# Ledger of designs, part 8: peptides against a protein of PDB entry 6B4J

Target 1, 315 residues: chain A of PDB entry 6B4J
Amino acid sequence: DITMQWYQQLQDASMQCVLTFEGLTNSKDSQAKKIKMDLQKAATIPVSQISTIAGSKLKEIFDKIHSLLSGKPVQSGGRSVSVTLNPQGLDFVQYKLAEKFVKQGEEEVASHHEAAFPIAVVASGIWELHPRVGDLILAHLHKKCPYSVPFYPTFKEGMALEDYQRMLGYQVKDSKVEQQDNFLKRMSGMIRLYAAIIQLRWPYGNRQEIHPHGLNHGWRWLAQILNMEPLSDVTATLLFDFLEVCGNALMKQYQVQFWKMLILIKEDYFPRIEAITSSGQMGSFIRLKQFLEKCLQHKDIPVPKGFLTSSFWRS

## One batch from the design tools (peptide; made by RFdiffusion4, then SolubleMPNN)

Design b1_p9_1_s2 (from b1_p9_1 with S6E V7L)
Fold by OpenDDE base, seed 3:
Structure b1_p9_1_s2 (fold): chain B 315 residues (1-315), chain A 9 residues (1-9)
Amino acid sequence: as target 1 above (315 residues)
Amino acid sequence: SLPLPELLP
């Protein structure tokens, strides 16, 4: 399976990255520990500041992240920090930065859906300039949300239940599995972030260049989802999240072909979702149904709430 | 399997 090969290649690359900077992470030297913490903060704090800021501040954050990745010194925690402080500094920062972008999907976007767009446009712009960060974003995203690949992890013989739950994307702490609503909320955030990344370009870059991970991957994701058996509650939830965020962009890009896809979802895929939906899970199903019916009736998919406009970039 | 956009009927 080409999708699973792609998944595994990204996971292997991510694992190799971790091994590359293990000297920095495992060092007992006080100076190395300090450098590690400074680099970690420099990589992650700017990303956490993306929410609820003006376009001008977003540009400042982007420039800071790009400067850090370019080997330039940046101010963090009142200190000058550079990836050149350690031979493994760049690999470490790229990994932690990518991890933080996905974490913002998992946490910030999960709670505030509109936050997907400013986070995604920065991530897209950084990915364009630093492809390795993009690959690591995918690796982190795929590991936390296998539905972003998409694939459904299977229970293997001899596997512990908790390990299987973690593979499915659940958090398990102290032998307690995460509640379904919280799980779906986190998965929704990550899917919404992904759906935003694939459609957004950093406005201050060379927009004539091809998007490093563009809408063609959105089409691939939809095609793959529809070729899979639906998963109870998950498929209806994430399909809605995806279409709400990038449906307008896909409509503009693929036009009649995209409408054929929506009709296929409504007519052929919905019965399969319904067949596995319990009475207690009808909410996600009904929400998706109403969304698709409205879009098909109006022959339009609305621009998502929080979409970045020219006025945002002038602020 | 679902086709790519260019292969949709």
Scores: peptide ipSAE 0.027, ipTM 0.717, DockQ to the pose 0.119
Fold by OpenDDE base, seed 4:
Structure b1_p9_1_s2 (fold): chain B 315 residues (1-315), chain A 9 residues (1-9)
Amino acid sequence: as target 1 above (315 residues)
Amino acid sequence: SLPLPELLP
């Protein structure tokens, strides 16, 4: 399976990255620990500062992240920090940065869907300049949200239930599995972030170049989902999230082919979702139904709420 | 390889 091979390759690359900087992360040396913490803060704090407030602030954050990844010193916590402070510094920062982007999908976007766009445009712009960060974003995303690949992990004989639950993306703490609503909320956030990344370009980059992970991956994602059996509650939820965020962009890009895809979803795939939807899971189902019906009726997919306008970039 | 825009499931 090509999709699973891709998934595994990204996971292997991520694991190899961790091994590469393990000397920094496992060091007992006081100076190395200090460097690690400074680099971690320098990588993650700017991402946490991303907001919908002003384009100028977003540019400052982008420039800071890019400077750090470029080996330039940046100010963090009142100190000058550089990836050159340790031979493993760049690998560590790239990994932690990518991890933080996905974490913002999981947490911030999950709670505030509009946050997907400013986070995604920074991530996309950084990915364009630093491809390894992009690969690591995918690796982190795929691990936390296998539905972003997409694939549905299966229970294997002899597997512990908790391990299966974790593979599905659930958090399991003290033998207690995460509630379904919280799980879906986190998955939604990550899918929405992904859907935003694939359509957004950093406005101050070279827009003539091909997007490093563009809308063709949105088409791929949809095609793959439609070739899979729907998963109860999950498929309806995430398909809605994906289409709400990037449906307008896909419509503009693929035009007639997109509408054929949407009709296929409504007429052929949606009944399959319905067949596995219980009365207690009707919320996500109804939401997807209403979205599809509205889009097909109006022959339009609205621009998602929170989409960055020209006025945002002038602020 | 990724599906082509013309390719539907």
Scores: peptide ipSAE 0.030, ipTM 0.724, DockQ to the pose 0.199
Fold by OpenDDE base, seed 1:
Structure b1_p9_1_s2 (fold): chain B 315 residues (1-315), chain A 9 residues (1-9)
Amino acid sequence: as target 1 above (315 residues)
Amino acid sequence: SLPLPELLP
């Protein structure tokens, strides 16, 4: 189908990117190794510095990332670093940067949901200026969280169980699969980051341009989820995460159409989720239920906690 | 099947 074709195209592009900079990553030369490490740090450290504290600091981080991607020298680890230090430097940095954004969803947002917004606004702004980084963000996101596509990976003949578990998004270490709670936490973080990206625009960019991956993709995601059989615990969890983060934006954008979708979720899709929900999984189900009931009752979806306000950008 | 926003009345 079209969704799977899109998924595969992004994965192919990501794989091609890796092949392109393989010379840099596999080099045994001391200078090449140094360049690789410097570029990797320059690409990833600024992303790790993103915080909810001040808009001015966020702008500094954005400017640094953009400068690096633009071929300008940046200071990293006390050194001047540029993608021009190696012919494969730009491809490598774009890949590592995209990977780091997704990793922040997986780790930081998973633990601190409000962190989704400052990370997402930087990611969105960089995506606007550097479309290849955006494609690579999607590729990394889709690989780690197939539910962000969305699709449910299937077991293929001859596949190892561990590889299947990894395809589902589980971490497998020392032949031990990740606990369900940790898995869902990481998936939640990535979905929340994605839900934030599709609604946020960098405020210092050209606002006349169309969002490179906007709310229409949010609608697509919901439509696709609702056209799939629910997955135990996963669907209830991620649907809640998505709606909590971008439901307000979708409501504002699609108005009556959005409410029709929300009613459909509550009346038609919820019973299907309930039917596959065990007693031990009722937490996610109840949370989604309460959210939907509250939203329908109040005819409103609240602005998510951590949403960036004008006061944030003045700080 | 849920349509895209453009297809919703």
Scores: peptide ipSAE 0.027, ipTM 0.714, DockQ to the pose 0.138
Fold by OpenDDE base, seed 5:
Order: sequence, then C-alpha cells, then structure tokens
Structure b1_p9_1_s2 (fold): chain B 315 residues (1-315), chain A 9 residues (1-9)
Amino acid sequence: as target 1 above (315 residues)
Amino acid sequence: SLPLPELLP
C-alpha cells in the first residue's frame, strides 16, 4: 500500500545516508576518528541540553544546531567543530541529530512527558530549515516505533523470533526481550514526541510557510489506527498518549469533524479494544475510557500539561 | 477535505 511504500522509501533514504558517511565512521585514521567523535558530540549534546527551564536557553540550543547544520563552526567540548572538517560530515551530523531527537522521545519523554514540547519545537524548527533532518527523524521514529506510521509488523516464514521482536520495537539484548512495561513506556515517549512535533512551530521562523509535517498527518494517523484492528494493550496506550498530546490541537483544527471521530472512537472502536483487553491490561484501557468520557462530557480536550506558553518564550 | 475514517459519515 501507499503507506508502506512511503515507509520503505524513508528507510531506504536513511540506509543510503549511512552508506554515504561510512568512510568517516569506519576510518582507522586517528584524525578521522577524532573528527567523527567531535561531530557526534556536536550533534547530540545540544539536544540533550533541551529543557523546560527557559525559552532563551532553548533558542541558544536551536541556534547552535542550526549553525552546525549550516556549515558554521560551533564550540563543542572546548574545540571548534564544523561539518566541513570532513566531506561526509554534514550527512553524518544530520543522521546523528535526527537519531538523537528520536532517542530523546524514547528516553526523556518516556520518563517525563512534559519534555515532549521543548524537544518537539526545536525538532520542528530545525525540520523547517533542514528538510533532510526531518525525513531522517521520521525514518528513525518509524523504525523504532512502527505504530507511529502506523502499521503492525508481521512475522514472516523463516524469521527469527528475536528479529520479529525487534521489528515490533522491542529491545532484545543477550537473547532477552524487553519487558512489556518498558516497551510501552518507550513507545509512549516516541508517540508523544511525534504528536508534539506535528502541532508545534518554531516561533522565530517564517510562520507564513506551511508546517513541513503538520496536523494533517495527525488526522491521517488517527484515521489509519481506526481502520486497523486494535492490538492488546498497545492501541489503548498509544491512542491515549496521542490524544492527550495533540487532541486539543486537532479539536481546534478540525472542529466538528474531530468530534465525529472522537464519538466513533468511543462508540465503535473502544468496544473493540475492550474485547481484546485482558484483566492485567485494564490500566491502559481505563485511562483511555476516562479520558474519552471526560472529553465528550465537557465537549473539550484540555491543553496538554507542559504545553509551551508565551511566558516560556519570554523567559 | 481530509479523508475521514471509513466509518465516518
């Protein structure tokens, strides 16, 4: 189908990017190794410094990332670092930067849901200026979390169980599969980050341009989820995560159509989730139920906790 | 208009 073709194209582009900078990553030369490490740190450390503390600090981080991607020298680890230090430097930095954004969804947002918003607004702003970084974000995100596409990977004949588990998004280390709670926590973080990206724009950019990956993709995601059979525990968890983060934005954008969709979720899709929910999975189910009932009763979806306000940007 | 889920009128 068209969705799977698009997914495959993203993965192919990501693989081609890796091949492009193999000379840098596989070099045995001491200077090349040093450059690689400096570029990797320059690409990833600023992203790890993103916080909810102050808008001014967030702007500094954004400017540093943008400068690096623009071929300008930046200070990292007490050294001047530039993508021009190696012909493959830009491709490497774009890939590692995109990977780090997704990793922050997987780790930081998973543990601290409010962190989705400052990370997402930087990612969105960088995406506007550097479309290739955006494509690589999608490639990394969709590979780690196929539910963000959405699709459900299928077991193929002759496939190793561990490979199938990895395709589903599980971490497998030393022949031990990740626990379900940790898996869902990581998936939740990535979905929340994605839901934040599609609604946020960098406030200091050109706001007249169309969002490179906006709320229309959120609508598409919901439409596709609702046209798929629910997965036990996964669907209830991620549908809640998505709606909690971007439901207010979708409501404002699509109005009556959004409420029709929410009614459809409650009346048609929710019973299908219930039918596949075991007694041990009732937590996610009940959370989604209470959220839907509250939203329909009040005819409102609350602004998500951690949403960036004008006061944040004046800080 | 954006495509709605199949079950939406």
Scores: peptide ipSAE 0.033, ipTM 0.733, DockQ to the pose 0.143

Design b1_p9_1_s3 (from b1_p9_1 with S6P V7L)
Fold by OpenDDE base, seed 1:
Structure b1_p9_1_s3 (fold): chain B 315 residues (1-315), chain A 9 residues (1-9)
Amino acid sequence: as target 1 above (315 residues)
Amino acid sequence: SLPLPPLLP
């Protein structure tokens, strides 16, 4: 199908990117190793410094990332670092930066849902200026969280169980699969980050341009999810996460059509989720139920906690 | 397939 073809193209592009900088990553040369490490730090440390504290700090981080991607020298670890230090430097930095954004979804947003917004606005702004970073973000995101596409990976004949578990997004270490709660937590973080990216624009850019991966992709995601069989616990969790983060934006964008979709979710799709929900999975189910009922009753979707206000940008 | 609302431009 078209979605799977698009997914595969993203993965192929990501793999090709890795191949383009393999010389840098596999070099035994001491100087090349140093450059690699410096570039990796320069790409990833600023992303890890993203916080909910101040808009001014967020701008500094953005400017640093953009400068690095633009071939300008940046200070990292007390050193001047530039992608021009190696012919493969730019590709490597773009890949590692994209990987780090997704990792922040997987780790930081998973633990602190409000962190989705400052991370996402930087990611969106960088994506606007550096489209390849955006494609690589999608590649990393969709590989780690196939539910963000969405699709359900299938077990193939001869596949190891561990490999299948990894395809589903589980971490497998020492032949031990990740616990379901931790898995869902990481998936939630990535979905929340994605839901934030598709609605946010960097306020200091050319806002007249179309969002590189906007709310239309959110609508598509919902449409696709609703046309798939629900997965136990997964669907209720991620559908809630998605709607909590971007439901207000979708409501504002699609108005009556959004409400029709929400009614469809409540009346047609939610019973299908219920039918596959065990007594031990009622938490996610109840959260989704309460959210849908509240939204339909009040005819409003609340602005998500952590949404960046004008006061944030003045700080 | 569920009949979903069309995308508005």
Scores: peptide ipSAE 0.029, ipTM 0.719, DockQ to the pose 0.099; fails the geometry check
Fold by OpenDDE base, seed 5:
Structure b1_p9_1_s3 (fold): chain B 315 residues (1-315), chain A 9 residues (1-9)
Amino acid sequence: as target 1 above (315 residues)
Amino acid sequence: SLPLPPLLP
């Protein structure tokens, strides 16, 4: 399977990246530990500061991240920090930055869906300038949320149940698996972030270039999902999340073909979801149903709440 | 596999 080969290549590249900066992360030297902490803060704090408040603030955050990745010194925690402080500094920062973007999907977007857009536009813009960060975003995203590939991990002979649960994207702490509602909330956040990334471009970049991971990947994702057996509660939840965030963009891009796909979802795929939906899972099912019916009736997909407008960029 | 619309450039 070409998709699984690509997924494995991303994971291998991510693992190799970790090995590359192992000297920095495992050092017992006090100065190396200080540099590691400074670089980690410099990579992650700006991402946590992303908000829906003002476009000008978002630009400042973008410029700071780009400066750090470009080998320029940046102010972090009252200190001047640069990736040049250690030979492994750039690889470490790229990895931690990518990890933090995905973590914001998992945490911030999961709780506040509109946060997907400002996070995604920064991630997309950084990806255009720093392709390795983009690959690492995909590696982190797909590992935490295999449904973003999409594929369903399989239990293998001799595998521990906890390891299988982790492969499915569940958090397992002290031999306790995460509750289904919390799991779905985190998966929703990551899918929404992904759906935002594939449609957004940084407005101050070179718009003549092709999006490094654009809407064609969204179409591929839908095509793959529709050719898979639905998973109870998961498919209804994530299909809704994906369509709510990027359905309008897909409609504009693919027009008649998009509507053919939406009809296929409603007429052929939705009954398959219904057949595996229990009474306790009706919430996600009903939400998807109402969304599909409304969109088909009105012949429109609404612009998602939180979509960045021209007024945002002037603020 | 379901008959899906082709990807347009």
Scores: peptide ipSAE 0.030, ipTM 0.719, DockQ to the pose 0.100
Fold by OpenDDE base, seed 4:
Structure b1_p9_1_s3 (fold): chain B 315 residues (1-315), chain A 9 residues (1-9)
Amino acid sequence: as target 1 above (315 residues)
Amino acid sequence: SLPLPPLLP
């Protein structure tokens, strides 16, 4: 399976990255610990500052992240911080930065869907300049949300239930599994972030270059989902999230092919979702239904709420 | 443009 091979390769690369900076993370030396914490803050705080307020502020954040990844000193917590402070500093920062982007999908976007766009455009722009960060974003995303690959983890004989639940993307703490609504909320946030990343380009970059992980991956994702059996509640939820965020972009890019895909979803795949949807899960199903019907009726997919306009970049 | 892949049973 090519999809699973890709998944595993990214996970292996992520794991190797962790091993590479293990000396920094496991150091008992006071100075090394200080450097680690300073680098971690420098990598993560700018991402947490991303907002929909002003394009100028977003540019400042981008420039700071790019400067850090480029080996330049940046101000963080009132200190000058550089990845050159430790031989493992760059790998550590790339990993923590990628982790933080995915975490913002999981937390911020999950609660505020419009936040996907400013986070995604920064992530896309950084990915363009720093491909390794992009691979690590995918690795973190895939691990937390296997539906972003997509694949559905299977229960294996002898597997602990908690381990299976974690593989599915559930948080399990103190032998208590996450509630379904919270789980779906987090998965939605990550899918929405991903759907935003694949369509957005940093406006101050070289637009002549191909997107490092563009809309072709959105098409691939849809194709893969449609060739999989739907999961109860999950498929209806995430398919809606994906189409709401990137459907307009896919429509513009693939035109007639996109509409053929949407018809296929409505006529062939949607009944399969219906067949596995219980009466208690009708919310996500109805939402997807209404979205598909509206889009097909109007022959249009709306620009998603929160999409960054030219006015945002002039602010 | 990517072709629409066939729906696999």
Scores: peptide ipSAE 0.029, ipTM 0.731, DockQ to the pose 0.228
Fold by OpenDDE base, seed 3:
Structure b1_p9_1_s3 (fold): chain B 315 residues (1-315), chain A 9 residues (1-9)
Amino acid sequence: as target 1 above (315 residues)
Amino acid sequence: SLPLPPLLP
């Protein structure tokens, strides 16, 4: 299975990255601990500052992240910080930066869907300049949201229930599993972020180059979902989230082929979702239904709310 | 990158 091989390769690369900077992570030395904390803050604070307010501020954040990844000193917490402060600094920063982008998906985008676009355009632009950050974004995303691959983790013999729940993407704290609504909210945020990344290019980069992880991966994701049995509540929720965010871009890219896929979803796949949908899960089902019907009726997928316009970049 | 799936008929 090529998809599972790709998944495993990214996870292996992520694990290898962690092993590479374990000296920095595990150090008990006071100076090394200080460097680690400074690097972690320098990598993560700019991402948390991403907002929908002004394109100029977004550019400043991008430039700061790029400068840090390029080995230049940046100001963080009132101090000059550089990845050159430790031989494992770059690997650590790349890992923590990628982790933070995915975390903004599961937290910020989950609560404020429009936040997907400014976060995604920065992530896409950084990915273009720093491919390893992109691979690590995928690794973190796939681990937290296996539905982004997509695949459904299976229970293995001898596996603890809590470990299986974590593999499915649930948070388990103090032997308590996350509530289904909170789980779906986080998964939605991550899928929306992913759907935004694959369609957006940083406007100040070399746009003549091919997107490092573009809309072809959106097509692949949809095709893979359609080749899988639907999962109760999850499939209806995430299929809607994905299509709402990147459906317009896919329509423009794939034209007639996209509409054939959308018809296939409505006519063949949607009844299979219905068959496994309980009365308590009708909300996500109805939302997907209404979206598909509206799009097919109007022969259009609307531009998603929060999509970055030329006016945003002039602000 | 993963290959694209076959186009729909």
Scores: peptide ipSAE 0.029, ipTM 0.711, DockQ to the pose 0.168

Design b1_p9_2_s1 (from b1_p9_2 with S7P)
Fold by OpenDDE base, seed 3:
Structure b1_p9_2_s1 (fold): chain B 315 residues (1-315), chain A 9 residues (1-9)
Amino acid sequence: as target 1 above (315 residues)
Amino acid sequence: SLPLPEPLS
């Protein structure tokens, strides 16, 4: 299975990265701890400052992140911080930065869907310049949201229930599993962020080059989903989220082929979703239904709300 | 272009 091999390769690379900077992470030395905290803040605070307000501010944030990854000193918390402060600093920052992008998917985008676009365009631009960050974004995303691969984790013999729940993407704290609505909300945020990343290019980069993880991966995701049995509530929710965010871009890229895919979804796959949908899950089902019907009727996928326009970049 | 998935039954 090529998809599972790809998944495992990314997870192995992520684990190897953690092992590489374990000296920095596990150090009890006061100076090393200070450096670690400074690097962590320098990597994560700029990402948290991403907003939909002004393109100029977004550029400043991008430049700061890029500078940090390039080994240049940046101001953070009133101090000059550089990855050169520790030999494991770059690996640590790349890992924490990638983790933070995915975290913004599961938190900020989950609550404010429009936030997907400014976060995604920064992530895409950084990925183009720093491929390792992109691989780590995928690794973090896949671990938190296996549906982004996509695959459905299975219960293995001898596995603890809590571990299985975590593999499915649920948060488990104090032996209490996350509520289904909160789970789906977080998964939605991460899928929306992913759908935005694969279609966006940083406007101040070399846009003549191929996207490092472009719309072909969106097509692959859809193809893989359609070749899997639907999962109750999850499939309807995430398929809608994905199509709402990147459906317009896929339509423009794949034209007639995209519409054939959409018809296949509506005519062949949607009834299979319906068959496993309970009365309590009708909300996500109806939302997907209405979206598909509207798009097929109008022969158009709308540009998603929050999509970055030329006016945004002039602000 | 990537192929479409096989029809579902």
Scores: peptide ipSAE 0.033, ipTM 0.743, DockQ to the pose 0.150
Fold by OpenDDE base, seed 4:
Structure b1_p9_2_s1 (fold): chain B 315 residues (1-315), chain A 9 residues (1-9)
Amino acid sequence: as target 1 above (315 residues)
Amino acid sequence: SLPLPEPLS
């Protein structure tokens, strides 16, 4: 399975990255601990500052992240911080940065869907300049949201229920599994972030280059989903999330092929979703239904709410 | 351009 091989390769790369900076993370030396914390803050705080307020502020954040990844000193917490402070500093920062982007998907985007776009455009721009960060974003995303691959983890004989739940993307704390609504909310946020990343380019970069992880991956994602059995509630939820965020971009890119795909979803795949949808899960199903019907009727997919306009970049 | 997927079922 090529998809699973890709998944595993990214996870292995992520794991190797962790091993590479283990000396920094496990150090008992006071100075090393200080450097670690400074680097962690420098990597994560700018991402948390991403907002929909102004394009100029977003550019400042991007420039700061790029400077840090480029080995330049940046100001963080009133201190000058550089990845050169430790031989493992760059690997650590790349990992923590990627982790933070995904975390913003599962937290910020989950609660505020429009936040996907400013986060995604920064992530895309950084990915273009720093491919390793992109791979690590995928690794973190895939681990937290296997549906972003997509694949559906299966229960294996002898597996602990909690381990299976974690594989599915649920948080399990103190033997208590996350509520379904919270789970789906987090998964939605991550899928929406991913759907935004694959369509957005940093406007101040070299746009003549191919997107490092572009809309072709969106098409791949849809293709893979459609070739999988739907999961109750999950498939309807995430398919809607994905199409709402990147459907317009896919329509523009693939045109007639996209509409054929959408018809296939409505006519062939949607009944399969319906067949596994319980009466208590009709919300996500109905939402997807209405979306598909509206899009097919109007022969248009709307630009998603929160999409960054030219006016945003002039702010 | 990527081809449309064929249903597996």
Scores: peptide ipSAE 0.034, ipTM 0.738, DockQ to the pose 0.188
Fold by OpenDDE base, seed 2:
Structure b1_p9_2_s1 (fold): chain B 315 residues (1-315), chain A 9 residues (1-9)
Amino acid sequence: as target 1 above (315 residues)
Amino acid sequence: SLPLPEPLS
């Protein structure tokens, strides 16, 4: 399966990256430990500062991240920090930066859906300039949310239940599995972030270039989902999240083909979701139903709440 | 597999 091969290749690349900077991460030297922490903060703090408040602030954050990845010194925690401080510094920073973007999907976007857009536009812009960061974003995203690939992990003989639960994307702490509502909330955040990334371009870059991971991957995702058996509650939730965030962009890009896809979802796939939906899961099901019906009736998908406008970039 | 539309190039 080509999708699974792609998944595995990204995971292998991510693993090899970790091995590459193991000297930095495992060092007991006080100076090396200091460098590691400084680099980690320099990579992650700017991402945490991303907000919906002002485009000018977002540009400053982008420039700082790009400078760091370009080998230039940046100010972090009152110190001058550079990836050149250690031979493994760049690999480490790229990995931690990518991890942090996905974590913001998992946490910030999960709680505040509109936060997907400013995070995504920075991620997209950085990905355009630093393709390895993009690959690592996918690797982290796929590992935390296999539904973003999409695929459903399978239980193998001899596997511990907790390991299987983690493969499915659940957090397991002290032998306690995450509650279903929290799980779905995190998965929703990551899917929404992904749906935003594939449609957004950094406005201050060379936009004549092809998007490094554009809407064609969104189309692929939908096609793959529709050819999979629906999963109880998960499919209805994430399909809604995806379409709410990038449905308008897909409509504009694929036009008649998009509407054929949406009709296929409503007429052929939706009954399959209904068949596996329990009474306690009707909320997500009804939400998807109402969304599909409204969009088909009006032949329009609204621009998502939080979409970045020209006024945002002038602020 | 479902008869899925081809994406626009």
Scores: peptide ipSAE 0.037, ipTM 0.758, DockQ to the pose 0.100
Fold by OpenDDE base, seed 5:
Structure b1_p9_2_s1 (fold): chain B 315 residues (1-315), chain A 9 residues (1-9)
Amino acid sequence: as target 1 above (315 residues)
Amino acid sequence: SLPLPEPLS
């Protein structure tokens, strides 16, 4: 399976990256520990500062991240920090930066859906300039949310239940699995972030170049989902999240082909979702139903709430 | 598998 090969390739690359900078992360030397902490803060704090407030602030954050990845010194925690402080500094920063982008999907976007767009546009722009960061974003995303690939992990003989739950994307702490609502909330955030990334380009970059991971991957994602058996509650939730965020962009890009797909979803796939939906899961089901019906009736997919406008970039 | 439309080039 080509999809699973791609998944495994990205996971292997991510694991190899971790091995590459293990000297930095495992060092007992006081100076190395200081460098690690400084680099970690320099990589993650700017991402946490991304907001929907002003385009100018977003540009400053982007420039700071790009400078750090380019080997230039940046100010962090009142100190000058550079990836050149350690031979493994760049690999470490790329990994931690990518991890933080996905974490913002998992946490910030999960709680505030509109946050997907400013985070995604920075991630897309950084990905364009630093392809390795993009690959690591995918690796982190796929590991935390296998539904972003998409695939449904299977229980294997001899596997611990907790390990299987983690493979499915659940958090398990002290032998307690997270509640389904919290799980779906986190998955929703990550899918929404992904759906935003594939449609957005950093406006101050070379937009003549092909998007490093564009809407064609959105089409692929939908095609793969539709050719899989629906998973109870999960499929209805994430399909809605995906279409709400990038449906308008897909409509504009693929036009008649998109509407054929949407009809296929409504007429062929939605009944399959219905068949596996319990009374306790009707919320996600009804939300998807209403969305599909409204879009087909109006022959339009609305621009998602929080989509960045020209006025945002002038602020 | 479901018959899905092909993406535009």
Scores: peptide ipSAE 0.036, ipTM 0.756, DockQ to the pose 0.100

